Peptides against a protein of PDB entry 6UG1. Designs and how they scored, part 99

Target 1, 304 residues: chain A of PDB entry 6UG1
Amino acid sequence: SNEERKRRKYFHMLYLVCLMVHGFIRNEWINSKRLSRKLSNLVPEKVFELLHPQKDEELPLRSTRKLLDGLKKCMELWQKHWKITKKYDNVGLYMRTWKEIEMSANNKRKFKTLKRSDFLRAVSKGHGDPDISVQGFVAMLRACNVNARLIMSCQPPDFTNMKIDTSLNGNNAYKDMVKYPIFWCEVWDKFSKKWITVDPVNLKTIEQVRLHSKLAPKGVACCERNMLRYVIAYDRKYGCRDVTRRYAQWMNSKVRKRRITKDDFGEKWFRKVITALHHRKRTKIDDYEDQYFFQRDESEGIPD
Target 2, 301 residues: chain A of PDB entry 6UG1 as posed
Amino acid sequence: SNEERKRRKYFHMLYLVCLMVHGFIRNEWINSKRLSRKLSNLVPEKVFELLHPQKDEELPLRSTRKLLDGLKKCMELWQKHWKITKKYDNEGLYMRTWKEIEMSANNKRKFKTLKRSDFLRAVSKGHGDPDISVQGFVAMLRACNVNARLIMSCQPPDFTNMKIDTSLNAYKDMVKYPIFWCEVWDKFSKKWITVDPVNLKTIEQVRLHSKLAPKGVACCERNMLRYVIAYDRKYGCRDVTRRYAQWMNSKVRKRRITKDDFGEKWFRKVITALHHRKRTKIDDYEDQYFFRRDESEGIPD

## One batch from the design tools (peptide; made by RFdiffusion4, then SolubleMPNN)

Design b2_p17_5_s4 (from b2_p17_5, 10 letters changed)
Fold by OpenDDE base, seed 5:
Structure b2_p17_5_s4 (fold): chain B 304 residues (1-304), chain A 17 residues (1-17)
Amino acid sequence: as target 1 above (304 residues)
Amino acid sequence: SELEEKLQELLDEFKEY
């Protein structure tokens, strides 16, 4: 019905706000001074120097190469630190079906929320799920004075799916779900004036995204619980930005149709949510990023 | 903040959902 379509749209909006606020809270927790002091000790001086190369005035690419090598070594150090990767309880922050949501509404199971103290302990010991691990990696880079962002791919239920029974075929569902991450890192390259994508945990990759990312889910099974729609960036100064354009090859033709921002009302609403979570002034880094997004929109064109 | 706690509670409710 038209009523059910409205209900699913509103529930999607509510769920999206909750997910975006979760990302904000986790971004505050990883700014812990106590955690920062512990994690800085994991990074040797030689690796710190690679993270902070001198500007090569003749060939800025040499400085970018040093930064990339420093980030690679940081991923290796992080793998040595991380002792236990826990599986997600159920589906974690991956996308739920409408049926799962309706069934859970009936089951008042007390979900035990991870407290800030438990999170800080988990990161310090290297014991937790992949999301905690990525968040801890961002904290380590920030402890080394790197301009690192926490990236979250928000997975609200699909309001464009009007089917009641979206039974997912069960057996390979977890492997397909976790094939692509929900959380990752971006690092500002001050030499190239670009964000570097870092997945330290899942794919263990570093990318300078041009047109597409390896972190973008591919294939029907992987997209069932991980639809690239809302990729949100949280920086060390409590900035909040929509960076979906970086990771979406087909933003205009495919991704926009699955977002609340497909209509003017949804666009205005979503901008208000971003603005409410954005607690810093605009910088030249934001100008370079917006210019990159503009060029990506022009190069994709408007779908016919 | 109280808002973060309420939103975390809402998230926890949604994680229960």
Scores: peptide ipSAE 0.024, ipTM 0.687, DockQ to the pose 0.083; fails the geometry check
Fold by OpenDDE base, seed 4:
Structure b2_p17_5_s4 (fold): chain B 304 residues (1-304), chain A 17 residues (1-17)
Amino acid sequence: as target 1 above (304 residues)
Amino acid sequence: SELEEKLQELLDEFKEY
């Protein structure tokens, strides 16, 4: 019905806001000075120097290569720090079906919300789920004065799915779900004027994304619980930005149709949500990023 | 919090639509 479409759209928006607020709170927690002091000790001076290369005036690419090597070594150091990767409880922050949402509303199960103290302890010990691990990695880079963003792929329920029963059957459902991350890192390269993508936990990869990312879910089974629609970046200065365009190869043709921003009302609403979570002034980094997104939109064109 | 109030306003704007 039209009413069920409105209900699902509303619930999608509510869920999206809750996810974006969760990302904001986690981004605040990883700015902990106590955690920063502990995590900076994991990074040797030689690796710190690679994270902060001098500008090579002859070949700026040499400076970028040093930064990339520093980030690779940080990823290796993080793997040594992290002792226990816990499985997600149920689906974690991956996409729920409409049936799972209805069933969870009836179950008064007190979701054990992880407290800030428990999070900081988990990161410090190297014990937690993959999301906590990624968030801790961003904290380590920030402790080394790297301009690292926490990236969150927000997975609200699919309001475009009008099926009544959306139950996902299959023994490998968890394996397919966790094939691609929900959280990752971006690092600002001041030499190339670009964001570097870092997945320290799942795919263990570093990318300079041009047209596509390895972090973008591919295949039907993987996309059931991980649809790339709302990739939100949280920086160390409490900036909040939609960076979906970086990771979406087909933003205009495919991704936009699955977003609340498919219409003018949804676009205006979503801009208000971003604005409410964005607690810093615009910078030249934002200008370079917006220029990159513009060029990507022009290069994709209008879908036929 | 001011954030929670702004988020509630955004949700209320949608209920009226």
Scores: peptide ipSAE 0.026, ipTM 0.705, DockQ to the pose 0.920
Fold by OpenDDE base, seed 3:
Structure b2_p17_5_s4 (fold): chain B 304 residues (1-304), chain A 17 residues (1-17)
Amino acid sequence: as target 1 above (304 residues)
Amino acid sequence: SELEEKLQELLDEFKEY
């Protein structure tokens, strides 16, 4: 019905705000001074120097290569620190079906909310789910004075899906779900004036995204619980930015149709959400990023 | 809609925090 379509759109909006606020809170927690002091000790001086290369005036690419090598070594150090990777409880922050939402409303399962103290302890010990691990990796880079962002791919229920949910066969469903991450890292390259994408936990990859990312879900089974729609960046100064354009090859033709921002009302509403979560002044880094997004929109073209 | 107003109120509450 038209009423059920409105209800699903609304529930998608509420769920999206809750996810974006969750990302904001986790970004605040990883700025802990106590955690920062502990995590900085994981990075030896030689790796710190690679993270902060001198500007090569002859060939800026040499400085970028040093930074990339430093980030690779940080991923290796992080793997040594992280002792226990827990499975997600149920589906974690991956996308729920409408049926699962309806069934969960009836089951008052006490979702044991992770407290700040428990999170800081988990990161400090290297014990937790993949999301906690990625968040801790961002904290380690920030402890080394690297301009690292926490990236969250927000997975609200698909308000465009009006089909009755078929029961997903359980065991293959988890493997396909976790094939691509929900959280990752971006690092500012001051030499190339670009963000570097880092997945330290899932795919264990570093990339300089041009047209497409390795982190973008591919295939029907992987997209059932992970649809690239809302990729939100949280920086160390409490900036909040929509960076979906970086990871979406087909932003205008495909991704936009599955976002609340498909219409003018939804665009204005979503801009208000971003503005509410953005607590810093604009910088030259934002100008370079917006220029990159503009070039990506021009290169995609207008879908006919 | 009442629902959009309530979401706006929730967003306005988040701006005050």
Scores: peptide ipSAE 0.025, ipTM 0.659, DockQ to the pose 0.089
Fold by OpenDDE base, seed 2:
Structure b2_p17_5_s4 (fold): chain B 304 residues (1-304), chain A 17 residues (1-17)
Amino acid sequence: as target 1 above (304 residues)
Amino acid sequence: SELEEKLQELLDEFKEY
């Protein structure tokens, strides 16, 4: 019905806000001074120097290569620190079906919210789910004065799916679900004026995204619980930015149709949500990023 | 919290539409 369409759109918006606030809170927790002091000790001086290369005036690419090598070594150090990767409870922050939502509304299952103290202890010990591990990795880079963002792929229920039963069957559902991450890292390269994508936990990859990312979900089974729609970046200064354009090959033709921002009302509303979570002034880094997004929109073209 | 109030306002604006 039209009523069920409105209800699903509303519930999608509510769920999206809750996810974006969760990302904001986790981004605040990883700025802990106590955690920063502990995690900086994991990074040797030689690796710190690679993270902060001098500008090579002859070939700026050499400075970017040093930064990339430093980030690779940081991923290796992080793997040594991380002792226990826990499975997600149920589906974690991956996308729920409408049936799962309806069933959960009837079941007063108290989601055990992880407290800040428990999170900081988990990161410090290297014990937790993949999301906690990624968040801790971002904290380690920030402890080394690297301009690292926490990236969250927000997975609200698909309001464009009007099927009543969307039950997902199969024993491989967990493996397909976790094939691509929900959280990752971006690092600012001051030499190339670009964000570097870092997945320290899932795919263990570093990439300079031009047109395509390895972190973008591919295949039907993986996309059932992980649809790339809302990729939100949280920086160390409490900036909040929509960076979906970086990771979406087909933003205009495919991704936009699955977002609340497909219409003018949804665009205005989503902009208000971003503005409410964005607690810093604009910088030249935002100008370079917006220029990159503009060039990506022009190169994709307008879908017919 | 101030953030929760602001987020509730954004949700209430949507209920009116």
Scores: peptide ipSAE 0.026, ipTM 0.708, DockQ to the pose 0.866

Design b2_p17_6_s1 (from b2_p17_6, 10 letters changed)
Fold by OpenDDE base, seed 5:
Structure b2_p17_6_s1 (fold): chain B 304 residues (1-304), chain A 17 residues (1-17)
Amino acid sequence: as target 1 above (304 residues)
Amino acid sequence: SLEEKLKELLEEFKKYL
């Protein structure tokens, strides 16, 4: 019905706000001064120097190469620190079906929320799920004075799916779900004036995204619980930005149709949510990023 | 607060349902 369509849009928006607030809270927790002091000790001086190369005035690319090598070594150090990767309870923050949501509303199961103290302990010990691990990696880079963002791919239920959910075939569902991350890192390259994408946990990759990212889910099975729609960046100064354009090859033709921002009302509402979570002034970094997004929109064109 | 602003955004949206 039209009512069910409205209900699903509303629930999608409510769920999206809750996810975006969760990302904001985790971004605050990783700014812990106590955690920062512990994690800075994981990074040797030689690796710190690679993270902070001098500007090569003749060839800025040499400075970018040092930064990339420093980030690679930081991923290796992080793997040595991280002792236990826990599986997600059920689906974690991956996308739930409408049936799973309806069934969970009937189930009075007390979800034990992870407290800040438990999170800080988990990161310090290297014991937790992949999301805690990525968040801890961002904290380590921030402890080394790197301009690192926490990236969250928000997975609200698909309001464009009006079907009654057929049972997802159970056995391969977890492997396909976790094939692509929900959380990752971006690092500002002050030399190239670009964000570097870092997945320290899942794919263990560093990318300078031009048109395509390896972190973008591919294939039907992987997209069932991980649809690239709302990629939100949280910086060390409590900035909040929509960076979906970086990771979406087909923003205009495919991704926009699955977002609340497909209509003017949804666009205005989503901008208000971003603005409410954005607690810093604009910088030249935001100007370079917006210019990159503009060029990506022009190069994709308008879908026919 | 952030919470109050998020509540306002949700109440604004209820008017369009």
Scores: peptide ipSAE 0.026, ipTM 0.700, DockQ to the pose 0.817
Fold by OpenDDE base, seed 3:
Structure b2_p17_6_s1 (fold): chain B 304 residues (1-304), chain A 17 residues (1-17)
Amino acid sequence: as target 1 above (304 residues)
Amino acid sequence: SLEEKLKELLEEFKKYL
């Protein structure tokens, strides 16, 4: 019905706000001064120097190569620190079906909310789910004075899916779900004036995204619980930015149709949500990023 | 507060139900 379409749109928006606030809170927690002091000790001086290369005036690419090598070594150090990777409870922050949402409303299962103290202890010990591990990796880079962002791919239920029964067949569902991350890192390259994408936990990859990312879900089974629609960046100064354009090859033709921002009303509302979560002034880094997004929109073209 | 802004954003949507 038209009523059920409105209800699903509203519930998608409520769920999206809750996810974006969760990302904001986790970004605040990883700014802990106590955690920062502990995590900086994981990075030896030689790796710190690679993270902070001198500007090569002849070939700026040499400085970028040093930074990339430093980030690779940080991923290796992080793997040594992380002792226990827990499976997600149920589906974690991956996308739920409408049926799972209806069934969960009836089950008052006491969801044990992770407290700030428990999170800081988990990161500090190297014990937790993949999301806690990525968040801790961002904290380690920030402890080394690297301009690292926490990235979250928000997975609200698909308001464009009007099918009642998507019974996901159980056994392969978890493997396909976790094939691509929900959380990752971006690092500012001051030499190339670009964000570097880092997945330290899932794919264990570093990339300089041009037209497509390795972190973008591919294939029907992987997209059932992970649809690239809302990729939100949280920086060390409590900035909040929509960076979906970086990871979406087909933003205008495909991704936009599955976002609340498909209409003018949804765009205005989503801008209000971003503005409510953005607590810093604009910088030259934001100008370079917006210029990159503009060039990506021009290169995609207008879908006919 | 952030909470007040989020409540306001949710109230704006109740008008479209």
Scores: peptide ipSAE 0.073, ipTM 0.779, DockQ to the pose 0.798
Fold by OpenDDE base, seed 2:
Structure b2_p17_6_s1 (fold): chain B 304 residues (1-304), chain A 17 residues (1-17)
Amino acid sequence: as target 1 above (304 residues)
Amino acid sequence: SLEEKLKELLEEFKKYL
């Protein structure tokens, strides 16, 4: 019905706000001074120097290569630190079906909310789910004075799916679900004026995304619980930015149709949500990023 | 607060349903 369409759109918006606030809170927790002091000790001086290369005036690319090598070594150090990767409880922050939502409304399951103290202990010990591990990796880079963002792919229920039953079958569902990350890292390259994508936990990759990312979900089974729609960046200064354009090949033709921002009302509302979570002034880094997004929109073209 | 601002954003949306 039209009422069920409205209800699903509303519930999608509510769920999206809750996810974006969760990302904001986790971004605040990883700014802990106590955690920073512990995690900085994981990074040897030689690796710190690679993270902070001098500008090569002859070939700026040499400085970017040093930064990339430093980030690779940081991923290796992080793997040594991380002792226990826990499975997600149920689907974690991956996308729920409408049936799962309806069934969960009837079940008073007390979701055990992880407290800040428990999170900081989990990161310090290297014990937790993949999301906690990624968040801890961002904290380690920030402890080394690297301009690292926490990235969250927000997975609200698909309001464009009007099917009543969307039950997902079978045991392979977890492997397909976790094939692509929900959380990752971005690092600012001051030499190339670009964000470097870092997945330290899932795919263990470092990318300089031009047109495509390896972190973008591919294949039907992987996209059932991980649809790239809302990729939100949280920086160390409590900036909040929509960076979906970086990771979406087909933002205009495909991704926009699955977002609340497909209409003017949804765009204005989503902008208000971003503004409410964005607690810093604009910087030249935001100008370079917006220029990159503009060029990506022009190069995609308008869908027919 | 952030919570109040989020409540306002949700109440605004109810008017468009």
Scores: peptide ipSAE 0.026, ipTM 0.696, DockQ to the pose 0.850
Fold by OpenDDE base, seed 4:
Structure b2_p17_6_s1 (fold): chain B 304 residues (1-304), chain A 17 residues (1-17)
Amino acid sequence: as target 1 above (304 residues)
Amino acid sequence: SLEEKLKELLEEFKKYL
């Protein structure tokens, strides 16, 4: 019905706001000065120097290569720190079906919300789920004065899916779900004027994204619980930005149709949500990023 | 507050439905 479409659109927006606020809170927690002091000790001076290369005036690419090597070594150090990767409880922050949402509303199960103290302890010990691990990695880079963003792929229920039963069948559902991350890192390269993508936990990859990312879910089974629609960046100064354009090859043709921003009302509403979570002034980094997104929109063109 | 602003955004949307 039209009412069920409205209900699903509303619930999608509510769920999206809750996810974006969750990302904001986790981004605040990883700014902990106590955690920063502990995590900085994991990074040797030689690796710190690679994270902060001098500008090579002859070949700026040499400075970018040093930064990339520093980030690779940080990823290796993080793997040594992290002792226990817990499985997600149920689906974690991956996308739920409409049926799972209805069933969960009936189940008065007290979700044990992880407290800030428990999070900081988990990161410090190297014990937690993959999301806690990624968040801790961003904290380590921030402890080394790296301009690292926490990236969150927000997975609200699909309001474009009007099926009544959306139950996902299959023994491998968890394996397919966790094939691609929900959280990752971006690092500002001041030499190339670009964001570097870092997945320290799942794919263990570093990318300079041009047209596509390895972090973008591919294949039907993987996309059932992980649809790239709302990739939100949280910086160390409490900036909040939609960076979906970086990771979406087909933003205009495919991704936009699955977003609340497909219509002018949804676009205006979503901009208000971003603005509510954005607690810093605009910078030249935002200008370079917006220019990159503009060029990517022009290069994709208007879908036929 | 952030919470109030988020509540306002949700109420604005309820009026659109």
Scores: peptide ipSAE 0.075, ipTM 0.751, DockQ to the pose 0.902

Design b2_p17_6_s2 (from b2_p17_6, 6 letters changed)
Fold by OpenDDE base, seed 5:
Structure b2_p17_6_s2 (fold): chain B 304 residues (1-304), chain A 17 residues (1-17)
Amino acid sequence: as target 1 above (304 residues)
Amino acid sequence: SLEEELEKLLQEFKEYL
């Protein structure tokens, strides 16, 4: 019905706000001074120097290469620190079906929310799920004075799916779900004036995304619980930005159709949510990023 | 507060639907 379509849009938006606020809170927690002091000790001086290379005036690419090597060594150090990777409880922050949402509303199961103290302990010990691990990695880079962002791929229920039964069948559902991350890192390269993508936990990859990212879900089974729609960046100064354009090859033709921003009202509403979560002034870094997004929109064109 | 601003945004949307 039209009413069910409205209900699903509303619930999608409510769920999206809750996810975006969750990302904001986790971004605040990883700014903990106590955690920062502990995590800085994991990074040797030689690796710190690679993270902060001098500007090569002749060839800025040499400075970028040092930064990339420093980030690679930080991923290796992080793997040594992280002792226990827990599986997600059920589906974690991956996308739920409408049936799962309806069933969960009936089940008064007390979800045990992870407290700030428990999160800080988990990161410090290296014991937790992949999301906690990525968040801790961002905290370690920030402890080394690196301009690192926490990236969250928000997975609200698909309001474009109007099927009544949306149950997912399959023994490999968890393996396909976790094939691509929900959380990752971006690092500002001051030499190339670009964000570097870092997945320290899942794919263990570093990318300089031009047109395509390895972190973008591919294949039907992987996209059932991980649809790239809302990739939100949280910086160390409590900035909040939509960076979906970086990771979406087909933003205009495919991704936009599955976002609340497909219509003018949804676009205005989503901008208000971003603005409410954005607690810093604009910088030249934002100008370079917006210029990159503009060039990506022009290069994709308008879908026929 | 941020919570009050987000609640207002959710209410504005509920009234639009």
Scores: peptide ipSAE 0.071, ipTM 0.746, DockQ to the pose 0.904
Fold by OpenDDE base, seed 4:
Structure b2_p17_6_s2 (fold): chain B 304 residues (1-304), chain A 17 residues (1-17)
Amino acid sequence: as target 1 above (304 residues)
Amino acid sequence: SLEEELEKLLQEFKEYL
């Protein structure tokens, strides 16, 4: 019905706000000075120097290569720190079906919300789920004075799916779900004027995204619980930005149709949510990023 | 507060539906 479409659109927006606020809170927690002091000790001086290369005036690419090598070594150090990767409880922050949402509303199960103290302890010990691990990695880079963003792929229920039963059948459902991350890192390269993508936990990859990312879910089974629609970046200065354009090859043709921003009302509403979560002034980094997004929109064109 | 701003955004949407 039209009412069920409205209900699903509303619930999608509510769920999206809750996810974006969750990302904001986790981004605040990883700014903990106590955690920063502990995590900085994991990074040897030689690796710190690679994270902060001098500008090579002859070949700026040499400075970028040093930064990339520093980030690779940080990823290796993080793997040594992290002792226990816990499985997600149920689906974690991956996308739920409409049926799962309805069933969960009836189940008064007190979700054990992880407290800030428990999070900081988990990161410090290297014990937690993959999301806690990624968040801790961002904290380690920030402890080394790296301009690292926490990236969250927000997975609200699909309001474009009007099926009544959306139950996902299959023994491999968890394996397919966790094939691609929900959280990752971006690092500002001041030499190339670009964000570097880092997945320290899942794919264990570093990318300079041009047209596509390895972090973008591919295949039907993987996309059932991980649809790239709202990739939100949280920086160390409490900036909040939609960076979906970086990771979406087909933003205009495919991704936009699955977003609340497909219409002018949804676009205005989503801009208000971003603005409410954006607690810093605009910078030249934002100008370079917006220019990159503009060029990517022009290069994709208007879908036929 | 951030919570009040988010509640207003949700209410604006509820009134639009």
Scores: peptide ipSAE 0.043, ipTM 0.745, DockQ to the pose 0.905
Fold by OpenDDE base, seed 2:
Structure b2_p17_6_s2 (fold): chain B 304 residues (1-304), chain A 17 residues (1-17)
Amino acid sequence: as target 1 above (304 residues)
Amino acid sequence: SLEEELEKLLQEFKEYL
């Protein structure tokens, strides 16, 4: 019905806000001074120097290569620190079906909310789910004065799916679900004026995204619980930015149709949500990023 | 507060639907 369409759109927006606030809170927790002091000790001086290369005036690419090598070594150090990767409880922050939502509304399942103290202890011990591990990795880079963002792929229920039953069957559902991450890292390269994408936990990859990312979900089974729609970046200064354009090959033709921002009202509303979570002034880094997004929109073209 | 601002945004949306 039209009423069920409205209800699903509303519930999608409510769920999206809750996810974006969760990302904001986790971004605040990883700024802990106590955690920072502990995690900086994981990074040897030689690796710190690679993270902070001098500008090579002859070939700026040499400085970017040093930064990339430093980030690779940080991923290796992080793997040594991380002792226990827990499975997600149920689906974690991956996308729920409408049936799962309806069934959960009837079940007063007390989700055990992880407290800040428990999170900081989990990161410090290297014990937790993949999301906690990624968040801890961002905290380690920030402890080394690296301009690292926490990236969250927000997975609200698909309001464009009007099927009553969307139950997902299959023993491999967990493996397909976790094939691509929900959380990752971006690092600012001051030499190339670009964000470097870092997945320290899932794919264990570093990439300089031009047109395509390895972190973008591919295949039907993986996309059932992980649809790239809302990729939100949280920086160390409590900036909040939509960076979906970086990771979406087909933003205009495909991704926009699955977002609340497909209409003018939804665009204005989503801008208000971003503004409410964006607690810093604009910087030249935002100008370079917006220029990159503009060039990506022009190069994709307008879908017919 | 951030909570009050988010509640207003949700209410504005509820009125639009």
Scores: peptide ipSAE 0.122, ipTM 0.788, DockQ to the pose 0.905
Fold by OpenDDE base, seed 3:
Structure b2_p17_6_s2 (fold): chain B 304 residues (1-304), chain A 17 residues (1-17)
Amino acid sequence: as target 1 above (304 residues)
Amino acid sequence: SLEEELEKLLQEFKEYL
């Protein structure tokens, strides 16, 4: 019905806000001074120097290569630190079906919320789910004075899916779900004036995204619980930015149709949410990023 | 409307942050 379509749209909006707030809170927690002091000790001086290369005036690419090598070594150090990777409880922050949402409303299971103290302990010990691990990796880079962002791919239920029964067949569903991450890292390259994408946990990859990312879900089965729609960046100064354009090859033709921002009302509403979560002044880094997004929009073209 | 309620919730949230 038209009523059920409206209900699903509004529930998607509420769920999206809750996810974006969750990302904001986790970004605050990883700024813990106590955690920072502990995690900085994981990075030896030689790796710290690679993270902070001198500017090569002749060939800035040499400085970028040092930074990339430093980030690779940080991923290796992080793997040594992380002792226990827990499976997600149920689907974690991956996308739920409408049926799962309806069934969960009836089941008053006491969801044990992870407290800040428990999170900091989990990161500090290297024990937790993949999301906690990525968040801890961002904290380690920030402890080394690297301009690292926490990236969250928000997975609200698909308001464009009007099917009642999407019973996902159980056994392969978890493997396909976790094939691509929900959380990752971006690092500012001051030499190339670009963000570097880092997945330290899932794909264990570093990339300089041009037209497409390896982190963008591919294939029907992987997209059932992970649809690239809302990729939100949280920086160390409590900036909040929509960076979906970086990871979406087909932003205008495909991704926009599955976002609340498909209409003018939804765009204005979503901008209010971003503004509410953005607690810093604009910087030259934001100018370079917006210029990159503009060039990506021009290169995609207008879908006919 | 539910849209107005969501805007109110966002406003309350903006005041809380």
Scores: peptide ipSAE 0.022, ipTM 0.653, DockQ to the pose 0.089

